# Ledger of designs, part 38: peptides against a protein of PDB entry 3PBP

Target 1, 203 residues: chain A of PDB entry 3PBP
Amino acid sequence: LNEKDLNLILNKSLVMYESLDSTTDVIVKRNVIKQLQFVSKLHENWNSRFGKVDIQKEYRLAKVQGPFTINPFPGELYDYTATNIATILIDNGQNEIVCVSFDDGSLILLFKDLEMSMSWDVDNYVYNNSLVLIERVKLQREIKSLITLPEQLGKLYVISDNIIQQVNFMSWASTLSKCINESDLNPLAGLKFESKLEDIATI
Target 2, 203 residues: chain A of PDB entry 3PBP as posed
Amino acid sequence: LNEKDLNLILNKSLVMYESLDSTTDVIVKRNVIKQLQFVSKLHENWNSRFGKVDIQKEYRLAKVQGPFTINPFPGELYDYTATNIATILIDNGQNEIVCVSFDDGSLILLFKDLEMSMSWDVDNYVYNNSLVLIERVKLQREIKSLITLPEQLGKLYVISDNIIQQVNFMSWASTLSKSINESDLNPLAGLKFESKLEDIATI

## One batch from the design tools (peptide; aimed at target 1 I134 L176)

Design b2_p18_5_s1 (made by RFdiffusion4, then SolubleMPNN; from b2_p18_5, 8 letters changed)
Fold by OpenDDE base, seed 3:
Structure b2_p18_5_s1 (fold): chain B 203 residues (1-203), chain A 18 residues (1-18)
Amino acid sequence: as target 1 above (203 residues)
Amino acid sequence: MIETKKKVGEFLVEKALS
C-alpha cells in the first residue's frame, strides 16, 4: 500500500458512507463505518512513518528540501509541536495551500507567496521557503492524520481518534485562486478567510 | 505571477497581524 492507494480506499469509503441514509440497513451502515475506521487507522499509521514535524526556533518548518518560514507564526503555537503536513490544491493550476497540524489540535493554513530560495552563508547554503498564515482552525482534538484527495479541490480531511472531519476552504480559496490567476487582488478586500468544518464520520 | 503571489502574501501578512 502507498499513500495513493490509501487515499483511494478512503475516498471510496467516504463515498460509501455518504451514500448512507435513514433507510440503509443497519448492517450495511455498520460495515461501512468499520471500513472507514480501518482505513483511518491505516492512514494514521502511514503518516506516523514520516515522524513528527519539527519547527525550528526561528519559526521554520523543516523539510527535505529545506526549511520553511511561517509568517506570522501564531504565538500560541510556539510551545506545541507540528504533527502533520499536507498540501491541498485549490485549482487545476499550480496554486495550493499548505496545512500544518499541531498537537494542540490546531490547523494552520498557509500560502506559498515566494519561490524557494537558496541562501548562502560563509560555510554553507540553506534553502528557505516562505509560508504566510491564512487561517488557524482549532479542532481541540488530537489530529492523527491529514488526508487530501486530488479530485477534491480545497478540501482537507482530518482524522482524529473518533472522528473524521472535512475542512473546506474553497469559500476563500476560489477567490484567492482567481486573484492570483488574474493578477487582481481587489477581490481579496473584505474576504473572510474562514473555512467550513464538517463532521463526516465517527470512528 | 510571482509578483502577484508576493503581493498576495503581503496582503495576507498584514491581515493576519491586524
Scores: peptide ipSAE 0.580, ipTM 0.937, DockQ to the pose 0.429
OpenDDE base, seeds 1, 2, 4, 5: peptide ipSAE 0.575, 0.579, 0.577, 0.577; ipTM 0.931, 0.937, 0.932, 0.936

Design b2_p18_5_s2 (made by RFdiffusion4, then SolubleMPNN; from b2_p18_5, 12 letters changed)
Fold by OpenDDE base, seed 4:
Structure b2_p18_5_s2 (fold): chain B 203 residues (1-203), chain A 18 residues (1-18)
Amino acid sequence: as target 1 above (203 residues)
Amino acid sequence: MLETKQQVGKFLVEKALA
C-alpha cells in the first residue's frame, strides 16, 4: 500500500459517508461510519510517518443495498452477525459481486441472480434481492472495513486492526462476466471459485 | 440478461449444495 492507494481508500470512504441519508439502512450507516473512522485513523498514522497527503475529493452516487436473502446460507454462520457489506464491480457492464463479512472473520462472496419486484396493489411494491453463495473466505480476524475502488475490477480491500489485505477474485469473475454477457454458461463447467488473498500492508 | 443471471444462480446453488 502506498500513499496514493491510501488516499483513494480514504476518498472512497468519504464518498460513502456523504451518501448516507435518512433512508439509508441502519446497518449500512453503522458500517460506513466505522469504516470512515478506521480509515481516518490509518490516514492520520500514515501522515505522521510520511508527511501530509493531499486528498482529492470525489463525488459519486453510492447505491444502498436493499433487503436480501442468501442461498445457501452457511450453517456455521447462523450464530454469527454480519459486520460489513460491499459491492464490487467485475466488468464495465455493471455486473457485480456482493461481499458480506461476519464477526467470525468470514467473508462470503455472493452473486446477485434475482431482483424480485412484486406488486400487491398499484401503489405497493415489494423489492427483494436474491444472493447466491459463490465462495467463503475465512480470514479468522476481526474485520473493521471493506473497501472497493471503482477502477479496480474484482478487487476487495479488507481492513483489520493490524493489516490491510486484498481479495482478488478476477480468476473466476472474468469468466462469470463473460458467461453473463454472452449468455453462455458452458465456461462455468470446471471453473474453480477460489479467490486470491494477498497482504497489502501492515498497520 | 436477467434469464442468464437466473441460470447462473441456479448453477451456483447446485454447486454449493453438492
Scores: peptide ipSAE 0.573, ipTM 0.930, DockQ to the pose 0.454
OpenDDE base, seeds 1, 2, 3, 5: peptide ipSAE 0.562, 0.564, 0.570, 0.571; ipTM 0.927, 0.928, 0.935, 0.928

Design b2_p18_5_s3 (made by RFdiffusion4, then SolubleMPNN; from b2_p18_5, 11 letters changed)
Fold by OpenDDE base, seed 2:
Structure b2_p18_5_s3 (fold): chain B 203 residues (1-203), chain A 18 residues (1-18)
Amino acid sequence: as target 1 above (203 residues)
Amino acid sequence: MLETKKQVGKFLVERAKA
């Protein structure tokens, strides 16, 4: 995710929140609120490091394009603050994983199961986009930065105060990519979504 | 492709709830 994408998610979350009423299901309401809190915290951290962004334009787009959800939201991270975000390619096509770090040292890996651009290409337009939790990696470090290299599929570099670590999720991401590209979900059954963590260098 | 991604998402959501 880049700054624009983050703003879009935030604005979509705001739109969803504003759409809540007395008839809204309790579970839906809770999820929307949690999403808004999550993305707001992420945006605050982003703004503190990269400057404030005007979200008015993106808010208008969110109204046109529809709401965005993060489901399921990791309940254990409810009170923590998102610190960094990155997008990692898992193939040479268009499949990607979204990664978000938290101030407890956790990293979540998320799947975009509905892209806005594709939603317009289908007869049954879904007015709800989502990010889906795949895995939580507990690093237990203060994460300063997330780095991705385009030539390294399914790899994320995490920079903390004293160490650079690599998170490699190709063990499951290769299968996920294949499932998407071949329209066959059978290989997902029994798949372990466990990423490999490796220390790269001390700093 | 969109339908497949939706199905993958559904699968992952259900997995997370289990």
Scores: peptide ipSAE 0.615, ipTM 0.935, DockQ to the pose 0.548
OpenDDE base, seeds 1, 3, 4, 5: peptide ipSAE 0.615, 0.600, 0.602, 0.599; ipTM 0.936, 0.941, 0.940, 0.939

Design b2_p18_6 (made by RFdiffusion4)
Pose (drawn by RFdiffusion4):
Structure b2_p18_6 (pose): chain A 203 residues (1-203), chain P 18 residues (1-18)
Amino acid sequence: as target 2 above (203 residues)
Amino acid sequence: STIEVRKQVGEYLRELQE
């Protein structure tokens, strides 16, 4: 955990602690407070020279959160099954797109709009487990796998049956991160959220 | 905040996908 990232989760934790009011669900309030306490303890034991911190076994037992809401979910896909999931980096600030494969050779590019709180005990804990559809890409080929190269932002390799295709969504993803970082939604108006699809090779 | 902006981006995208 480098200094930049350590501070990022600390500040996110502080923003949520302040975001607490009385209507806030008791279980959620508990987790937000626990998250702040935990992230603070990490900050106290963080070894700056190695950029690392030890984590006791107690804090590593966590229960799953979900299911995430996928909004708006495409109606056709109710007849199909999800195959793979990938994570693609948009910028240098941990901003990412979640990608999911389906039986129909389709791809949904998702964005997480709500900040999750950390949770350890709560069963079936859902809260800000929210994803939003940005785009759907139909390759009409059997998608055998998804691959990413850390060196290339906003690009995803999709291995179909005899083709390796590259879905390139930096056309809109670059603008998306700018507005997230500049807190200005206007550049999104009129942007067509279409990814450049490109055949890389025959396999 | 960045968290609020992300929420607003999400609202914009949901409206766009409708």

Design b2_p18_6_s2 (made by RFdiffusion4, then SolubleMPNN; from b2_p18_6, 11 letters changed)
Fold by OpenDDE base, seed 3:
Structure b2_p18_6_s2 (fold): chain B 203 residues (1-203), chain A 18 residues (1-18)
Amino acid sequence: as target 1 above (203 residues)
Amino acid sequence: SLLETKEQVGKFLIEKMK
């Protein structure tokens, strides 16, 4: 990954963002926004690393009304490109996990710890500008797509090399959800953030 | 509140992942 490639990705992400309207599916909208957030953060880090100026910074801030942050960002992934974004519900409320895949075969699971309100094409649209790393899953294969099913909480389907894998993070997400909903963080101290991977048999 | 709890969770996770 070089600066030119990163700029191209950023531009594409911006174009996608601008294509959003009131009729856009909520899941698609979320994914596009999260993609833009992630790419923006990556671009910012890249510019800082090489002493460059982010030409699109003012544009991004004007549209999204704030900075975007992923904490911590794995240093190893600075050299790779995000390939897919997905948002997965972990309960019947408002708690969700954001997933980002990379071209090295990594999948990161992110937590939304803040909420922001936006008003552009849709009034009172709520999104998060802050994402916290929970887990990195190394699949070591080309991830082609991410699929979520609304009726399946805490489950992500990953398509790679003509194989479908299920990522199930309810082992920790159920506890996380409970902690959030009950305002009790005590169970988090001993919680292992390790998702389960299962190969899905194909016909 | 829910928002406050999420913020606290975020802080916790950041420290855990360092």
Scores: peptide ipSAE 0.560, ipTM 0.933, DockQ to the pose 0.549
OpenDDE base, seeds 1, 2, 4, 5: peptide ipSAE 0.549, 0.557, 0.557, 0.546; ipTM 0.937, 0.932, 0.933, 0.936

Design b2_p18_6_s3 (made by RFdiffusion4, then SolubleMPNN; from b2_p18_6, 12 letters changed)
Fold by OpenDDE base, seed 4:
Structure b2_p18_6_s3 (fold): chain B 203 residues (1-203), chain A 18 residues (1-18)
Amino acid sequence: as target 1 above (203 residues)
Amino acid sequence: SLLETKRQIGKFLIEKAK
């Protein structure tokens, strides 16, 4: 991932956020905000390592606050660039998974273990944003886009040059949701965090 | 609390990744 590509992603994310209005679906709003949060973290990391990258300023009332951390961050991904970000609902409440794709064809599924500093108002929330690695899925293809459908919990659609694939992680996400909602971590013991991949359509 | 549960889950996941 080069500086130009990162800047493009950042700008696109900001434009998407700025396009949000009062008529925008709540799920869409949440997804865009989470994307911005993740991209902002990447921007901070880039700035620290390679220098400053200019991005368009936010003009909406909603605030996304960094910094963000991903733990553990796979060492092999240090040399690769994030290409897409998506948030996937795992229940009908507030629980969600963050997904980031990389130009090596990898997907990382992330859990937000700290409260995000998100505000649709002028109020400032100050939180240390943390993302925890759940699973790395190696698709070994160039990922063009990530799509989620609000009516399909725990499902992510990955579009590459020649195929659309579904990543289904409800095998573990249903348990995770239950653990969160019931404040009981016992069901996590022995749980395998392995998503299912399925080819949906050839392009 | 919800926040505490999420933090605990995070710790669990980090330990599992080691």
Scores: peptide ipSAE 0.638, ipTM 0.948, DockQ to the pose 0.480
OpenDDE base, seeds 1, 2, 3, 5: peptide ipSAE 0.635, 0.635, 0.636, 0.617; ipTM 0.947, 0.947, 0.948, 0.950

Design b2_p18_6_s4 (made by RFdiffusion4, then SolubleMPNN; from b2_p18_6, 12 letters changed)
Fold by OpenDDE base, seed 1:
Structure b2_p18_6_s4 (fold): chain B 203 residues (1-203), chain A 18 residues (1-18)
Amino acid sequence: as target 1 above (203 residues)
Amino acid sequence: SKLETKEQIGKFLVEKMK
């Protein structure tokens, strides 16, 4: 996720929120609200760190196929604020993992199982967004920034006050990439979604 | 399709994380 992506997600979340009414299923309503809260926290943090994010103020209501949500969302993180977001490529075929950090020192690694972009100029455009939790990594550090290197697939660098750490998830991401590219889920059976954390350098 | 596969993977992951 980058600034543009965050804006898009926020806008979509707002549209979904605005579409809620008395006939909306309670579970859907709750999920949308939680998602909006999450994205809002991301946006707030983003603005605080990098300045104001330009949100498209004018958008048209579109048909929503489903809620934009993170499933499951760790309950413990509802009380915390998202601090950073990053997108990490896991192959050269545009498969990627989304990472979000929180002010409790947690990282969540997310999979985009449903992602549709929309044009706000199209009145009847249909969209659906979903992020799925893969792994939670507890660093117990104040995360200052997330860095990715294009030439290093499946690697995330986490910068804290005194250390740079590498999160390497190629142990499972390589399999995930293969599953996507070959349209075969069999290799996922028994796969452990445990990333390797390594200290890279002291600051 | 790739999209279908991603959706299936998503479902798999959700179940695994429960």
Scores: peptide ipSAE 0.617, ipTM 0.944, DockQ to the pose 0.616
OpenDDE base, seeds 2, 3, 4, 5: peptide ipSAE 0.615, 0.617, 0.614, 0.602; ipTM 0.944, 0.944, 0.945, 0.948

Design b2_p18_7 (made by RFdiffusion4)
Pose (drawn by RFdiffusion4):
Structure b2_p18_7 (pose): chain A 203 residues (1-203), chain P 18 residues (1-18)
Amino acid sequence: as target 2 above (203 residues)
Amino acid sequence: LSSDNSLPIFLNLGVHNV
């Protein structure tokens, strides 16, 4: 955990602690407070020279959150099954797109719009477990796997049956991160969220 | 418009699960 990232989760934790009011669900309030306490403790034991921090076994036992809401979910895909999931980095600030494969050779590019709180005990804990559809890409080929190279932002390699294709969504992803970081939604108006598909090779 | 850019950090630390 480097200094930049340590402060990022601390500040996110502070923003949520402040975001607390009385209508806030009791279970959620508890987790937000727990998150702040935990992240604060990390900050206290963080070793700056190694950029690392120890984590006691107690804090590692966490229960799953979900299911995430996928909004708006494409109607055709109710007849098919999800195959793979990948994460693609958009910029240098941990901003990412979640990618999911389906039986119909289709791909949905998702964005997480709500900040999650950490949770350890709560069963079936859902809260800000929210994803939003940005685009759908039908390759009409059997998608056997998804691959990413950390060196290349906004690019995803999709291994079909005899092709390796590259889905390149920096056409709109670069603007998306700029507005996230500049708090300006206007550049999104009119942007066509279409990714550049490209055949890399025959396999 | 916001992004949950803290989630990968928590998952990499192994202290949160989804």

Design b2_p18_7_s1 (made by RFdiffusion4, then SolubleMPNN; from b2_p18_7, 7 letters changed)
Fold by OpenDDE base, seed 1:
Structure b2_p18_7_s1 (fold): chain B 203 residues (1-203), chain A 18 residues (1-18)
Amino acid sequence: as target 1 above (203 residues)
Amino acid sequence: LTSDNVLSIYLKLGVFKV
């Protein structure tokens, strides 16, 4: 966590709070309010000199977010099990792609189109829990692990038994990043969501 | 018609990296 990231989270939390109305579910209201309170306190107590914040004990007991829905979900993957998950930054503004691998050797690239607060008081917090399927990459290998490098935007390293492969999705993710940052999705029209797969090393 | 699947994921907002 750095000051820039903290400001971004604060702004997101404020926007979520401002979206609350009389029709909003009570569970959502509680979680969004607590999110804003948490981030506001973090911001107030931020020590830039040490890069540390003291988090009050009451906020350390956050619950698991989800379940999440994936839409559309490839019908072939209903018979398979998810094995690994990773998040990959596509820019320096905290825009991320979620990657999930399956035991058939598939990798799905997902985008969270809606903002979601942390779950503070309830299990199975499901408000704004949709993920959009962007791309399915079929590796036809047993995926052992997913590795990301913070200095390498839009790149995922897939480790299998004898090879490390790089999945590079910046061909489309750079456009996606721009669209998000400019609040204009028009440039995504006609964009091909096809990542580049490259063998990096044998192991 | 789109099919939906559900995953349980723990995403960390800001403070803790996934």
Scores: peptide ipSAE 0.025, ipTM 0.536, DockQ to the pose 0.096
OpenDDE base, seeds 2, 3, 4, 5: peptide ipSAE 0.022, 0.023, 0.023, 0.021; ipTM 0.524, 0.529, 0.532, 0.521; seeds 4, 5 fail the geometry check

Design b2_p18_7_s2 (made by RFdiffusion4, then SolubleMPNN; from b2_p18_7, 9 letters changed)
Fold by OpenDDE base, seed 4:
Parts: C-alpha cells; structure tokens; sequence
Structure b2_p18_7_s2 (fold): chain B 203 residues (1-203), chain A 18 residues (1-18)
C-alpha cells in the first residue's frame, strides 16, 4: 500500500458512499459506510515516512467477499473445477482483469463492472458480486500456476508442467481501460476480445 | 462447485491489496 493506492481506495469509497440512497439495502449501506470510515481513518493515520497505519481491531476482522457469479458462465465449464486465480493490472489507475483457470485447461478473463465494498459485518456479502466474462482462452493443458508482474500491464504468465506461456490482453485491455477512465463505452463496439498467447520458455 | 453458476471464488477482490 502506498499513498497513491490509499487515495484511490478513498476515492472509490467516497463514490460508493455517494451512490447510496433510500432504496439501497441496509447491509450494503452498513458495509459502504464502514468502508468509508475505515479508509478515512487509514488516510488520517497514514505515515508516508514509514508506510505504516494503525488499524483498529474492528476493521481487521473483515470477511471474505463473495461468492461471485460469472456472466455469462460457459456451459462447458459446469463439469470442471477452478484451479487458479490471479488479478492483472491493465493500467496505472488500478483497473484490473480477474483470471480464473479450470482443470480442463481453460482460462477465463473476467471484469468486475460494478464496485463492491469489503464485507465488514456479514458472511457471503453478495452485493454487486457479478463478474463479466470477457474472454475464454483454451490452453488444453494442466495449469499449475498463474503469475503476474506488476511492471507488465495486461500480461499473465501461465505455468504448466513443461512450458511457461504469456497471455497478453493489451490488444483489448488498453481500449477497455480507456473506456473505464473516460466513462465512454463506444470504443468497445466491434472490439475483438482476443488475447495473444506466446510460448516464453520450456521447462 | 455447485451448479448455480456461483463460482465460489472468494476473491479478495477488495480494493485493499494489502
């Protein structure tokens, strides 16, 4: 965590708070308010010199977010099990793609189109728990691990028993990043969501 | 993983990359 990341989280938490209305679920209101309180306290107590913040015990006991839904879920994957997960930055503004591998050798690339607060009070916090399916890459191999490098935007390294492969999403992820940052979805029209797969090393 | 399209991916998708 750095000052830039903290400011981003604060801004996101403020936007979520401002989106609350009289029709918003009480559990959602509580979680969003608690998140804003937490992040605000973090910001106030942030020591840039030491990169340290004192976190009150009540905020240390946050629950796991989810479960999540994938939309559309590929019917072929109903009989298969997810094996690995990774998040990949697509820009310097903290926009991310979620990658999930399956034991059939599929890799799905997912986008969280809706902001979600941390789960502070409840188990199974499911407000805005959808992930949009962008692409399915069929590697047809057992995926052992997924690796990302912070300095390499829109790149995922897939490790199997005998090979390391790079999946590069920047052909479409640069456009997606622009659309998010500019709040304009028009550039997505006609965009092909086809990642580049390249063999990096045999192992 | 039960049939309900719910990938129980407990994503620490939290904005908090702690």
Amino acid sequence: as target 1 above (203 residues)
Amino acid sequence: LTHDNVLSIYLKLGVFKI
Scores: peptide ipSAE 0.026, ipTM 0.553, DockQ to the pose 0.080
OpenDDE base, seeds 1, 2, 3, 5: peptide ipSAE 0.027, 0.025, 0.026, 0.024; ipTM 0.543, 0.543, 0.553, 0.548; seeds 1, 2, 3 fail the geometry check

Design b2_p18_7_s3 (made by RFdiffusion4, then SolubleMPNN; from b2_p18_7, 10 letters changed)
Fold by OpenDDE base, seed 5:
Structure b2_p18_7_s3 (fold): chain B 203 residues (1-203), chain A 18 residues (1-18)
Amino acid sequence: as target 1 above (203 residues)
Amino acid sequence: MTADNVLNIYLKLGVFKI
């Protein structure tokens, strides 16, 4: 966590809070408010000199978010099991792609189009829980692990039996990042969501 | 049965990598 990230989170939490109205679900309201309180306290207690903040025990008890939906879900994957998950940064603004591998050797690249609040007090907190399917990459290999390198935006390393492959999605992710950051979806029109797959090393 | 494959991605997507 750095100061920039903290400010981004604070701003997101404020925007979420400001979006609350009389019709918003009580559980959502509670979680958004608690998120804002948490992030505000983090910001207040942030020591920029040391890059440290003390997190109170009450906020360490955050629950898992989800369940999530994938839209559209690839019908072929209904009979397969998810094996790995990774998040991949696409920019320095902390926009991320979620990648999930399946035991058929598929990768799905997912985008969170809506902001979520943290889950604090309820299990199975469902708010903005949809993930958008961007791309399915078929490796036709057993995927053992997914690795990301923080310095390598829009790149995923896939470890299989005897090969390391790179999935590079910056061809579209740079445009997506721009669309998010500028709140303009027009550049996505006609964009091809085709990642590059390259063999990196044999292992 | 619409198997809404609710992928229970219990994403510990810490949206906040704390």
Scores: peptide ipSAE 0.021, ipTM 0.523, DockQ to the pose 0.071
OpenDDE base, seeds 1, 2, 3, 4: peptide ipSAE 0.017, 0.016, 0.016, 0.018; ipTM 0.500, 0.487, 0.496, 0.551

Design b2_p18_7_s4 (made by RFdiffusion4, then SolubleMPNN; from b2_p18_7, 9 letters changed)
Fold by OpenDDE base, seed 1:
Structure b2_p18_7_s4 (fold): chain B 203 residues (1-203), chain A 18 residues (1-18)
Amino acid sequence: as target 1 above (203 residues)
Amino acid sequence: LTADNTLNILLKLGVFKI
C-alpha cells in the first residue's frame, strides 16, 4: 500500500458513495459508507515517511466478499471443479484480471467490470459481484498452481506435473488497460482475446 | 441463456492492496 494506491481507492470509494440513491439497498449503503469512512480515515492518517497507517479495530473485522458470478459461464465447466485462483496486474494503475483454473485443465480469464465495496457487516455480500469471462484457455493438463510475478504485467505461470507454461495475455490486456484508463471501450471492438501460451521450463 | 455460475470464490478481492 502506497499513497498512490490510497488516492485511487479513495476516489473509487467516493464514486461508489456518489452512486448511492434512495433506491439503493440498505446493506449496500452501509457497506459503501463504511468503506468511504475507512478509506478517508486511512488517507488522513497516512504517514508517507514510514509507510504506516493505524487501522482502528472496527475496520479490522471486515467479512469475506462474494459469492461471485461469472458471465457467461462456459457450459462445459459445470461438471468440473475450480482448483486455483490468481489475480494478475495488467498495468501500473492496478487494473487486474482474475484467473481461475479448473480440474479439466481449463483457465478462465475474468474481468471485474463493476466496482465492489468491501463487506463490513454481512456475510455473502453480493453487490456488483459479477465477473465477465474474457477468455478460456484449454491446457488439457492438471494445473497444480498459478504463479504471478509483480514485475511481469499480463503474465501468468501455470505449473503442472512436468512443465511450467507462461500464459501471456498482453496482446489484448494492453488494449483493455487503455480502454479502462481512458473510459473508452471502442478499441475493444473486434479485438481477439487470444492469449499466447509458451513452454518455459520442464520440471 | 447466461449461465450464471456463482463461484464460491473466497476471493479476498483485495479492494485494498495490503
Scores: peptide ipSAE 0.020, ipTM 0.528, DockQ to the pose 0.094
OpenDDE base, seeds 2, 3, 4, 5: peptide ipSAE 0.009, 0.010, 0.010, 0.007; ipTM 0.489, 0.509, 0.513, 0.473

Design b2_p18_8 (made by RFdiffusion4)
Pose (drawn by RFdiffusion4):
Structure b2_p18_8 (pose): chain A 203 residues (1-203), chain P 18 residues (1-18)
Amino acid sequence: as target 2 above (203 residues)
Amino acid sequence: HQDIIKDAVKNKIDALNS
């Protein structure tokens, strides 16, 4: 955990602690407070020279959160099954797109709009487990796998049956991160959220 | 659909900055 990232989760933790009010669900309040306590403890034991911190076994037992809401979910896909999931980096600030494959050779590009809180005990804990659909890409080929190269932002390799295609969504993803970082929604108005699809090779 | 995207980005911004 480098210094930049250590401070990022600390500040996110502080923003949420402040975001607490009385209508806030008791279970959620407990987790947000626990998150702040935990992230603070990490900050106290962080070894700056190695950029690492030890984590006791106690804090590693966590229960799953979900299911995430996928809004708006495409109606056609209720007849199909999700195949793969991939994570694609948009910028240099941990901003990402979640990608999911389906039986119909389709791809949904998702964005997480709500900040999750950490949770260890709570069963079936859902809270800000929220994803939003940005785009859908139908390749009409059998998608065998999804691959990413850390060197290339906003690009995803999709291995179909005899083709390796590259879905390139930096056309809109670059603007998306700018507005996130500049807190200005206006550039999103009018932007067509269409990814450049490109055949890389025959396999 | 555009409005949904804007709302989702707004929510992200609000999450980062209260």

Design b2_p18_8_s1 (made by RFdiffusion4, then SolubleMPNN; from b2_p18_8, 11 letters changed)
Fold by OpenDDE base, seed 3:
Structure b2_p18_8_s1 (fold): chain B 203 residues (1-203), chain A 18 residues (1-18)
Amino acid sequence: as target 1 above (203 residues)
Amino acid sequence: MEENIIKAVGNKIKSLKG
């Protein structure tokens, strides 16, 4: 097994795991969980063998909580519905990119700029998180799931009907992280916000 | 300071994408 093969098995296991719900057969659920645990352990061992740092041991998808606003919002997406949300770490300082998928097959990559808006109504209040649009990726397929691995910075796995794809945005996210950490905006000048898309496997 | 730079980064991104 090479790293790519291991990742493929991991992704498959993750897909199966993410498909679990309250209606899933108990036996199936247990088997999928056991498989995921096993593969995760293998992945950790692999990383250790090659000197890679496992940043987080828990494979959980972080999602944006509460309502959010996107600036600017792509006009083409006004008629489409968001289907999935994921949060991807880009460094060890917990800087992150938010990804939202839409039913047109689009992915948008977003940066949290920490601006919040508060609205009040008669009975309660609602807050909105502020998100800055970085990139739109058109996959032209039905997106079923978004998967992230905590040890893989700046990588998002997109699951559609018959394919697993990886979106890698470290080409620009590394610069973004540097800007934040060093409090210097200069490296952003001329930066291209273009992610790399790779087919991982057919499923 | 971190909040300020994050906001500034966001603004810079908006300016670059606009």
Scores: peptide ipSAE 0.547, ipTM 0.904, DockQ to the pose 0.108
OpenDDE base, seeds 1, 2, 4, 5: peptide ipSAE 0.543, 0.546, 0.539, 0.538; ipTM 0.901, 0.902, 0.906, 0.907

